Peptides against a protein of PDB entry 8YVU. Designs and how they scored, part 52

Target 1, 39 residues: chain A of PDB entry 8YVU
Amino acid sequence: PQLCYILDAILFLYGIVLTLLYCRLKIQVRKAAITSYEK
Target 2, 160 residues: chain B of PDB entry 8YVU
Amino acid sequence: TWLTVLKKEQEFLGVTQILTAMICLCFGTVVCSVLDISHIEGDIFSSFKAGYPFWGAIFFSISGMLSIISERRNATYLVRGSLGANTASSIAGGTGITILIINLKKSLAYIHIHSCQKFFETKCFMASFSTEIVVMMLFLTILGLGSAVSLTICGAGEEL

## One batch from the design tools (peptide; aimed at target 1 A33, target 1 (a further copy) L25 A32)

Design b2_p24_4_s4 (made by RFdiffusion4, then SolubleMPNN; from b2_p24_4, 17 letters changed)
Fold by OpenDDE base, seed 1:
Structure b2_p24_4_s4 (fold): chain B 39 residues (1-39), chain C 160 residues (1-160), chain D 39 residues (1-39), chain A 24 residues (1-24)
Amino acid sequence: as target 1 above (39 residues)
Amino acid sequence: as target 2 above (160 residues)
Amino acid sequence: as target 1 above (39 residues)
Amino acid sequence: LILIFLLLTTLLFKETEELVRKLL
């Protein structure tokens, strides 16, 4: 049970970080698409 | 550019495989050191009894190493070798997952049979601990398989 | 304890999906950057 | 964690590279 909770914490942190990175990358894609359209 | 990206991804995947393999090996070693698996009645540790943490870790390590070497040397023969190793690693990972699932089922059955209301009973604790380790190993094996498959796809793409 | 394991499984799956999406998005960003450079 | 993972990956990669260089 303790290991499960530790794993949950690690996975949760990983999920948060991935979500943040995904959001940042999504914003970059949108910016790149806008820049490509303006050219 | 695409090849350079694929190379960087291959290196990353290879390192991930090696890391996964090392973690699996560490878990296997810890379990073997802490638990006398041979004295445990039942198939709760069937994956360990089968030596999966060891051979699985070896396959993943070899696959990862070959992928890294293949990427670095950029030689056709190494690419083929890496592809073969990644394929073998993927098969090994699939087999490992199967073994772990079987072990998990047996562990769950054991927990059910003993009606582990008394979590503090040594048998129930061992079964729960085994289940936890098996689940962790299953996750690691899935990650390893994912990396191996990805490397296999990358290697196949380089041969085309 | 059972909920912990379920949470681990969900978080793990989420992590895999996010990783795949991140990889796809990264490839898209790179393609967009290349296309922008060729214009 | 991804940065840490990337850092760890980079470190492991460097160590692996060094190990491979020592073995070859």
Scores: peptide ipSAE 0.489, ipTM 0.811, DockQ to the pose 0.048
OpenDDE base, seeds 2, 3, 4, 5: peptide ipSAE 0.491, 0.497, 0.475, 0.478; ipTM 0.807, 0.814, 0.813, 0.804; seeds 2, 3, 4, 5 fail the geometry check

Design b2_p24_5 (made by RFdiffusion4)
Pose (drawn by RFdiffusion4):
Structure b2_p24_5 (pose): chain A 39 residues (1-39), chain B 160 residues (1-160), chain C 29 residues (1-29), chain P 24 residues (1-24)
Amino acid sequence: as target 1 above (39 residues)
Amino acid sequence: as target 2 above (160 residues)
Amino acid sequence: CYILDAILFLYGIVLTLLYCRLKIQVRKA
Amino acid sequence: LLFIVATILYFRTKKQVEEYVTIT
């Protein structure tokens, strides 16, 4: 009954999860590009 | 096979360490700049008053920088410094967890007894704001400490 | 406030959709 | 702010995925 930031609290978790998943995907793709471009 | 997986998966732990160090500064500066932290009737601030946002800000940042540079450049003396910075950051997080827990204990002791019936917007909106902010900081610090301890245990993997 | 939260509430849907598309594309690669 | 940071990381990841697809 006192909404706004209670619903806005899970959005910060959503932001953290996405901003870590993109970093993991970027590092993984960079490693895969380095391993595939060597030969 | 846990050591190999932890070794090959290393610099993302430094990414999340540096994300924690970067996001700790913003909260700490905003909270310590918007209003004085020594004239609170409920003395709600028990973590920002102790320097915790500025106690592990350039502390987690140096451990994340060392861990990131470790795989980028394999320096002779950087491997030794990375383990020390990781274990010092584990100790700092261990202390930060218990100071943040006693901050939650005091904030709940303030809002629990006759200070404000039901939710906020009666007389102590700052108390609920500080409680929610500290809970978010505690969760983020648990996330950062878990990766710091995982990197500390992964880094040695050998005698000395 | 509430509407401001709603405007950034769907940005996560599109961001996750493009993230899944990138994942499927890199799996194909 | 975290969504802006995630968008920046999306475009950096998209460029590296296109380069990796070209390499393959």

Design b2_p24_5_s1 (made by RFdiffusion4, then SolubleMPNN; from b2_p24_5, 18 letters changed)
Fold by OpenDDE base, seed 1:
Structure b2_p24_5_s1 (fold): chain B 39 residues (1-39), chain C 160 residues (1-160), chain D 39 residues (1-39), chain A 24 residues (1-24)
Amino acid sequence: as target 1 above (39 residues)
Amino acid sequence: as target 2 above (160 residues)
Amino acid sequence: as target 1 above (39 residues)
Amino acid sequence: LLLLLTLLLLKELEELVRELERIY
């Protein structure tokens, strides 16, 4: 049971970090698309 | 394209917020149906007694729905309304997290006082169940707050 | 304890989905960068 | 009623995911 709670905390943190990284990557894709269109 | 992508992100965040709210309502309903919190002694379910799963879920649901409607109609007045609702939902989420942390501390203290060596004891089982539900609600509240803050930032960016 | 395991399963699934989306987005960024370099 | 609302929300989420998949 204690290991389960620790795993939950780790997975939750991982989910937050992945969400932030996904948002950053999505912004980068958008910037790249805009730069390609101006060309 | 940028506006369209931001719009899709807002819709996704709004849906996530509504989903989080619905899950919170489901947990609240299940706990109320199974345990009859009014008869439970102590502050183990203080967050439930305060009605947090209900009002918090309502705030998140309203914020999410307003965000989705604002995105679909693309009206300036709806954007302002959604921004206000998301800000209010973010504040409510922060307050909810605080309440849940306090409840978690009380639940842990209760478990420590009763020296729960046997999980099958009714009091220890209830305290453990309460702790698990509070932790789940805490995670959901953090997710809801994250979505509400993200929607608020997106809405503020559109107004500038 | 059972609820903890259910939460772990949900968080794990969410992490996998986010990882897949991140990988897809990363591939798109690479494709966009290659297309921009060929112009 | 809550179950129906949950199912409706899940359906909307599935539609949103499908739309996102079309964009990617």
Scores: peptide ipSAE 0.482, ipTM 0.811, DockQ to the pose 0.091
OpenDDE base, seeds 2, 3, 4, 5: peptide ipSAE 0.448, 0.509, 0.443, 0.437; ipTM 0.823, 0.830, 0.818, 0.795; seed 3 fails the geometry check

Design b2_p24_5_s2 (made by RFdiffusion4, then SolubleMPNN; from b2_p24_5, 17 letters changed)
Fold by OpenDDE base, seed 3:
Structure b2_p24_5_s2 (fold): chain B 39 residues (1-39), chain C 160 residues (1-160), chain D 39 residues (1-39), chain A 24 residues (1-24)
Amino acid sequence: as target 1 above (39 residues)
Amino acid sequence: as target 2 above (160 residues)
Amino acid sequence: as target 1 above (39 residues)
Amino acid sequence: ILLLVTLLLFRELEQLVEELERIY
């Protein structure tokens, strides 16, 4: 049971980090799409 | 550019595979060091008795190393070697998942039979601990298999 | 304790899905960068 | 933190590959 809670904490932290990275990458894709449209 | 992206992805997947293998080995060694599996009555640690953490970790490590070497040397023979190693690692991962599922079922059955209301009994604690480790190993094996399959697809794409 | 295992499974699945989405986005960003370099 | 861990893992892997290349 204690290992389950530790794993949950690690997976939760990993999910938060991935979500932040995904958001940053999505913003970069949008910026790249805007710059290609102005060209 | 597609090739450079695939190369970076291959390196990342190889590292992930090696890391997964190392974590599996660490868990295997910790379990073997803390618990004398040979003296535990029952098949709660059937996956460990089968040596899965050891051979699975070795296969994943070899696959990851070969993938990185193949990417670095850009030699056709290394690409084929990496593809072969990744295929072998994928088969090993599938076998490992099967063993872990069987172990998980047995562990769950043991917990159900003994109606582990007394969590402090050594048998119930061991069964719970085994179940937790098996679940962790299952997740790691799925990650390793995913990386090996991805590397295999990348390697097959380079041969075409 | 049963809820902990269910949560682990959900978080693990979420992590896999996010990783796949991140890889797809990264490929899209790289493709956009290549198309901008050829113009 | 995950990016840093990933970079550290890549560096360790590169060292391991270099050691393997020395053997071979």
Scores: peptide ipSAE 0.479, ipTM 0.806, DockQ to the pose 0.041
OpenDDE base, seeds 1, 2, 4, 5: peptide ipSAE 0.468, 0.474, 0.473, 0.462; ipTM 0.803, 0.810, 0.804, 0.798

Design b2_p24_5_s3 (made by RFdiffusion4, then SolubleMPNN; from b2_p24_5, 17 letters changed)
Fold by OpenDDE base, seed 2:
Structure b2_p24_5_s3 (fold): chain B 39 residues (1-39), chain C 160 residues (1-160), chain D 39 residues (1-39), chain A 24 residues (1-24)
Amino acid sequence: as target 1 above (39 residues)
Amino acid sequence: as target 2 above (160 residues)
Amino acid sequence: as target 1 above (39 residues)
Amino acid sequence: LLLLLTLLLYKELEELVKELEKIY
């Protein structure tokens, strides 16, 4: 049971990091789309 | 700047894969050190007996390292090598998942047969512990596979 | 303990979905960059 | 904490890459 909680913590951290990266990438895509529209 | 971000992402995926591999190795080593798997009756630790935590972790580590090297050197031959390594790692991960699922089924069957209502029995405790470790290894393997597939797709995209 | 395993499964699924979405987004950004370079 | 962890992971990656560069 303790190992499960450790795994949960690791997965949770991984999920947060991936979410942040996804958000950054999404913002970059939006910026690229805006720049492409202005050209 | 975008290429730099993509490179950082590939590096991050590689790091994640290496980290996953290291965790798998650590768990495998700890289990092997704490438990004498050779004396354990049944197939509760079949994945460990097969050496999956070791070779699987090695494959993931190699795949991650090659991906990082390929990203840094930006050489076409390294991209192909990384793609091959990631593919091999993905296959290894899939095989590992299969082995782990089989191990989980056997472990669950063992728990069911012995009607482990009392967790204080050594056999029941070992079966439960094995199940927990195998589940963790399964999750790590899937994470490693995900990273390897992601890196493979990235490498394929660079070749196109 | 059962709740922990359920949480692990949810977090794992979330991680896989995010990874796939991230890859898809990355491919889109690459296509956009190539199109911008050809212009 | 997350930023620190990310930086630590990055540093470990850099060390690993440096070791790999020494091997190749």
Scores: peptide ipSAE 0.482, ipTM 0.823, DockQ to the pose 0.047
OpenDDE base, seeds 1, 3, 4, 5: peptide ipSAE 0.448, 0.469, 0.470, 0.446; ipTM 0.797, 0.805, 0.818, 0.792; seed 3 fails the geometry check

Design b2_p24_5_s4 (made by RFdiffusion4, then SolubleMPNN; from b2_p24_5, 16 letters changed)
Fold by OpenDDE base, seed 4:
Structure b2_p24_5_s4 (fold): chain B 39 residues (1-39), chain C 160 residues (1-160), chain D 39 residues (1-39), chain A 24 residues (1-24)
Amino acid sequence: as target 1 above (39 residues)
Amino acid sequence: as target 2 above (160 residues)
Amino acid sequence: as target 1 above (39 residues)
Amino acid sequence: LLLLLTTLLYQELERLVKELIRIY
């Protein structure tokens, strides 16, 4: 069970990182959309 | 086209492949370091005993690196070389993933047998741990396979 | 241990979904960039 | 953008590797 919790922690951290990357990408998409709208 | 998108993402996929391979390598190393697999009764970690996660991860990493190197070569004269390297990396990646899948299947089979027979024994913890490791390796293998397939499709598309 | 396995499965699924979404967003960014370039 | 994403991915990979090294 302890090892499982460690794995869960790692996966959770990975998920957080992916979420952050997703958010950054989403912001980029929004910025690109705004730029496209202004042109 | 879808191929163009994949081509543009090839480097990213290659890096992802390397990352997956590195994670697999890390887990393999952790398992080998924490668990004296030689003293574990049964063949639950037979794949680990063979060092498969290690060499498999290395193989996959090499494939990813080759893909990245190939894509980073922007020189026109290197286009053919890059294409060849990408194709080779895709093949290598696919082969690596295949080997990993075989290893995972073997490990899963042993874990399932152990989990069923010794669930209530002191080895239940080891069986559970082995199951967790195998599941993780399976997930990584799936991710790696996805990357390898994507790279293969990109490479094939470039050759056409 | 069962809870850990469930959590692992959920996190894995989440990772896959995020990866797909990331790919889609990346495609959207590319499309937006192309549109911006054409304008 | 791809270069940026690639760079970000590499940075993340490096971060992960560093974290792993710290764990080991």
Scores: peptide ipSAE 0.519, ipTM 0.827, DockQ to the pose 0.039
OpenDDE base, seeds 1, 2, 3, 5: peptide ipSAE 0.438, 0.478, 0.493, 0.475; ipTM 0.803, 0.811, 0.812, 0.800

Design b2_p24_6 (made by RFdiffusion4)
Pose (drawn by RFdiffusion4):
Structure b2_p24_6 (pose): chain A 39 residues (1-39), chain B 160 residues (1-160), chain C 29 residues (1-29), chain P 24 residues (1-24)
Amino acid sequence: as target 1 above (39 residues)
Amino acid sequence: as target 2 above (160 residues)
Amino acid sequence: CYILDAILFLYGIVLTLLYCRLKIQVRKA
Amino acid sequence: VVFLLFIVATILYFETKKQVEELL
């Protein structure tokens, strides 16, 4: 009954999860590109 | 096989360490700049008053930088420094967790007994704001500490 | 406030959709 | 902070998309 930031609290978790998943995907793709471009 | 997986998956832990260090500064500066932290009737601030946002800001940052640079450049003396920085950050996080827990204990002791019936917007909006902020910081610190301990136990993997 | 929260509430949907598309594309690669 | 995290996530998306394009 006192909404706004209670619903806005899970959105910070959503932001953290996405900002970490993109970093992990970027690092993984960079490693895959390095391993595939060597030969 | 746990050691190989932890070794090959290393620099993301440094990414989440440096993300913790960077986000800790923003909260710390905003909270310590918007209003004085020594004239609170409920003495709500028991973590920002102890320097915790500025105690592990350039502390987690250096561990994350060392961990990122470790795979980028395999320096002779950088490997030794990375383990020390990881274990010092583990200790700093261990302390931060307990100080943040006693901050939650005091904030709940303030809001619990006759200070404000029901939710906020009666007299002590700052008390609920500080409680929510510290809870978010505690969760983010748990996330950072778990990765710091995982990197500390991955980095040795050998005698000395 | 509430509407401001709603405007950034769907940005996550599109961001996750593009993230899944990138994942499927890289899996194909 | 959440809005800043979404900007950072968009930047990381475009950098990852460029690297996937180079890989292809």

Design b2_p24_6_s1 (made by RFdiffusion4, then SolubleMPNN; from b2_p24_6, 16 letters changed; failed a check: too like the target's own chain)
Amino acid sequence: LTLILFLLTLLLFRETQELVRKLL

Design b2_p24_6_s2 (made by RFdiffusion4, then SolubleMPNN; from b2_p24_6, 13 letters changed)
Fold by OpenDDE base, seed 3:
Structure b2_p24_6_s2 (fold): chain B 39 residues (1-39), chain C 160 residues (1-160), chain D 39 residues (1-39), chain A 24 residues (1-24)
Amino acid sequence: as target 1 above (39 residues)
Amino acid sequence: as target 2 above (160 residues)
Amino acid sequence: as target 1 above (39 residues)
Amino acid sequence: LTLLLFLLTTLLFLETEELVRELL
């Protein structure tokens, strides 16, 4: 039971980190698309 | 078509499979290093005793690697090899899931029998820890199987 | 305790979906970079 | 523990992708 809560905390943290990384990558894709359109 | 989507994601699926395999190996190694499974009361770690983290991870890794190589080289002979490896990996994954489910049932039964109200009791802690690891391994195995099946379908589609 | 396991399953599924999306996005960025290099 | 394993799996996935990228 306590391990389950620890696991939840880790997954939650991981989910947050992944979301941040996804957002950063999405911004990069958008920048690349804009650069390709201007060329 | 769904086949076209799978083909586009073949490389990703292969990498996912390799990663899943590596994680399974890491977990297996950690459990074997920290715990003497042979001295643990009950079959809480039956999946580890069966060596599933090791052989399962190897099969998934080989399947994933072959899939990536096949996609990269775009050679018909590699596609056939990858298809065979993915099929074998899928069978291994299915077997692993079965073992993990059995292990999970045993672990849950153990927790129930001992009425683990005191988490800090060594037996209850070990049973809970085992259950969590087994659940994780089960999820990873399901993901690995899904990737292997997807890669197999992609390979079969390329042969047609 | 049962709620903890359910939460774990949800968080795990969420993590898988995010990982897949992240990988797709990463591949798109790579493809865009290659196309930009060839042009 | 499942969440931790999932995190570890994702990290390993990312590392494997990087390794494959280096090999290709």
Scores: peptide ipSAE 0.559, ipTM 0.851, DockQ to the pose 0.162; fails the geometry check
OpenDDE base, seeds 1, 2, 4, 5: peptide ipSAE 0.528, 0.531, 0.547, 0.544; ipTM 0.828, 0.830, 0.826, 0.839; seeds 1, 2, 4, 5 fail the geometry check

Design b2_p24_6_s3 (made by RFdiffusion4, then SolubleMPNN; from b2_p24_6, 16 letters changed)
Fold by OpenDDE base, seed 4:
Structure b2_p24_6_s3 (fold): chain B 39 residues (1-39), chain C 160 residues (1-160), chain D 39 residues (1-39), chain A 24 residues (1-24)
Amino acid sequence: as target 1 above (39 residues)
Amino acid sequence: as target 2 above (160 residues)
Amino acid sequence: as target 1 above (39 residues)
Amino acid sequence: LTLILILLTTLLFRETEELVRKLL
């Protein structure tokens, strides 16, 4: 059970990192879309 | 060009596959180092006893490397070689998943038989730990297979 | 412990979904970058 | 940021390739 909790913690951290990366990428897409719309 | 982007994606997928294989190997090695699998009675560690984490990780790594090498060598013959290597990787990944599922079933059956109400018992802890590791290995293998399949699709798309 | 395994499975699924979304978003960013470069 | 991400991805790829080469 402790190892399961450790795994959960790792997966949770991974999920947070992925979410942050996704958010950054989403912001980039939005910025790119805005730049494309202004042209 | 789209091809250069796809190539970078394929390389990235190949790297991801190798990384997944390396993680699997690391976990297998850690398990083998921490657990005297030979002293553990039961089929819980059957995959470990069979050396699956090692050979599976090796095969997966080799396949990932072959995929990367095939992608890197821009020769027309290598597109077919890449497709072949990626296909072989996908087959290896599928086989690995199958073995891990079988091991997982055995581990779960053992946990069920032992009626592990008291997880503080060493046997129950070991069984749980084994199951967790096998599940993790299964997940990593699925990720590897996903990468290999993606590479195969990309390679097939380059041949069309 | 069973709850931990369920959590692991959920987190894993979440990770896969996020990875797929990230890949799609990455492709979109690349497409947007290409479109911006052709202009 | 995309450039940084591409650079980071390229660096990670290069490091991974180098690691793989060291392991071969």
Scores: peptide ipSAE 0.477, ipTM 0.813, DockQ to the pose 0.046
OpenDDE base, seeds 1, 2, 3, 5: peptide ipSAE 0.469, 0.465, 0.485, 0.472; ipTM 0.800, 0.799, 0.809, 0.800; seeds 1, 2, 3 fail the geometry check

Design b2_p24_6_s4 (made by RFdiffusion4, then SolubleMPNN; from b2_p24_6, 12 letters changed)
Fold by OpenDDE base, seed 1:
Structure b2_p24_6_s4 (fold): chain B 39 residues (1-39), chain C 160 residues (1-160), chain D 39 residues (1-39), chain A 24 residues (1-24)
Amino acid sequence: as target 1 above (39 residues)
Amino acid sequence: as target 2 above (160 residues)
Amino acid sequence: as target 1 above (39 residues)
Amino acid sequence: LTLILGLLTTLLFEETKKLVEELL
């Protein structure tokens, strides 16, 4: 049971990091789209 | 270029495969150091007795390394070699998943037969611990297989 | 213990989906960057 | 970043090989 909780913690951390990276990429795509529209 | 994007993806997948292999090796070595699998009665550690963490990790490591080398040297012969290694690693990963599923079924059956009501009994604790490790190894193997298959598809796309 | 394993499976699936979405977004950002360089 | 990750993985692989050699 303790190992399961450790695995959950690792997977949770991984999910948070991926979500942050995804959000950053999404913001970059939006910025690129706005810059393309102003041109 | 699309090729540059694919190359960066290949490198990332190769690194992921190597990391997965290293984690599998680390788990294998930790289990072997903490538990004398040879003295454990039963099929709970059948995947470890079969040496799966070792050979599986080796195959994934070789596949990942070949993918990285192929990307770095940009040589046609290395691309073919990497494709072959990735295909072999994908097959090995699939076989490993099958073995781990069988081991998991045996472990679950063992836990069910012993009716582990007392969690503090050493046998029940070890069986539960083994099952947890096997599940972790299964997840890592699935990740490794996913990376190897992805690399194989990318390599096949470069040859067409 | 069963809930922990279910949570692990959900987190694992979430991680795979996020990885795929991240790859798609990365491709989109690269396409946008290439289109911006050709203008 | 990919290069750094590649270097780190290579170093980890070399360390793992050394550990295996010490255990054998």
Scores: peptide ipSAE 0.487, ipTM 0.802, DockQ to the pose 0.027
OpenDDE base, seeds 2, 3, 4, 5: peptide ipSAE 0.440, 0.484, 0.454, 0.478; ipTM 0.799, 0.804, 0.806, 0.805; seed 2 fails the geometry check

Design b2_p24_7 (made by RFdiffusion4)
Pose (drawn by RFdiffusion4):
Structure b2_p24_7 (pose): chain A 39 residues (1-39), chain B 160 residues (1-160), chain C 29 residues (1-29), chain P 24 residues (1-24)
Amino acid sequence: as target 1 above (39 residues)
Amino acid sequence: as target 2 above (160 residues)
Amino acid sequence: CYILDAILFLYGIVLTLLYCRLKIQVRKA
Amino acid sequence: VFLLFILATILYILTKRQVEEYLS
């Protein structure tokens, strides 16, 4: 009954999860590009 | 096989360490700049008053930088420094967790007994704001500490 | 406030959809 | 939260360009 930031609290978790998943995907793709471009 | 997986997966732990260090500065500066932290009737601030946002800000940052640079550049003396910075960050996080827990204990002791019936917007909106902020910081610090301990136990993997 | 929260509430949907598309594309690669 | 969504978009653009360079 006192909404806004209570609903806005889970959005910070949503932001953290996305901003870590993108970093993990970028590092993984960079490693895959380095391993595939060597030969 | 746990050691190999932890070794090959290393620099993301540094990414999440440096994300914790960077996001700790913003909260700490905003909270310590918007209003004085020594004239609170409920003395709500028991973590920002102790320097915790500025106690592990350029502390987690250096451990994240060392861990990122470790796989980028395999320096002779950087490997030794990375383990020390990781274990010092583990200790700092261990202290931060308990100080943040006693901050939650005091904030709940303030809001619990006759200070404000039901939710906020009666007389102590700052109390609920500080409680929510500290809870978010505690969760983020647990996330950072778990990765710092995982990197500390991955980095040695050998005698000395 | 509430509407401001709603405007950034669907940004996550599109961001996750593009993230899944990138994942499937990289899997194909 | 909004700053994290900006950061996520920047990381998306960087990842998309890197995936295009990898497919090339």

Design b2_p24_7_s1 (made by RFdiffusion4, then SolubleMPNN; from b2_p24_7, 16 letters changed)
Fold by OpenDDE base, seed 4:
Structure b2_p24_7_s1 (fold): chain B 39 residues (1-39), chain C 160 residues (1-160), chain D 39 residues (1-39), chain A 24 residues (1-24)
Amino acid sequence: as target 1 above (39 residues)
Amino acid sequence: as target 2 above (160 residues)
Amino acid sequence: as target 1 above (39 residues)
Amino acid sequence: PLLLLILTTLLLKELEELVRKFLE
């Protein structure tokens, strides 16, 4: 059970990191789209 | 170009495969170091007794390395070699998944038979620990297989 | 312990989905970058 | 994307080095 909780913590951290990366990437896509629209 | 994207993806997949392999190897090593698998009722750690974490990790590592090298050198022979290695790794991964599933079933059966209400009992703890490790290994193996298959598809696409 | 395993499975699935989404988004960013470079 | 590529390449290099260390 303790290992399971550790795994949960790792997976949770991974999920948070991925979410942050996804958000950053999404912002980049939006910025790129805006730049493309102004062109 | 699409080729550049594929190349980057291949490298990433290769790294992921190597990382997965390393994690699997680490877990295997830790389990082997901490647990005398020979002294434990053998059905719970059947995958470890079969040496799956080791050979599986080796296969995945080789596949990943070959994929990276193939991508780096842009040699046709290396691409074929990488494809072969990835195919072999995929087969190994599939076999590993099968072994792990069998091990998981045995572990779960053991937990069920022992009626592990008290996880503090050594046997129950070991069975639970084994199950957890097997599940982790299973997930890692699935990830490795996915990466190997992806690399195989990418390599096959390059040959076409 | 069972809840922990369920949580692990959910987190794992979430990780896979996020990875796929990240890959798709990355591809979109690359496509957007290519389109921006061709102009 | 270039930065990510560079980071990925660096991570790859570190991983290769780590693998080499494990093999040695």
Scores: peptide ipSAE 0.472, ipTM 0.807, DockQ to the pose 0.039
OpenDDE base, seeds 1, 2, 3, 5: peptide ipSAE 0.453, 0.444, 0.514, 0.452; ipTM 0.799, 0.794, 0.820, 0.797; seed 3 fails the geometry check

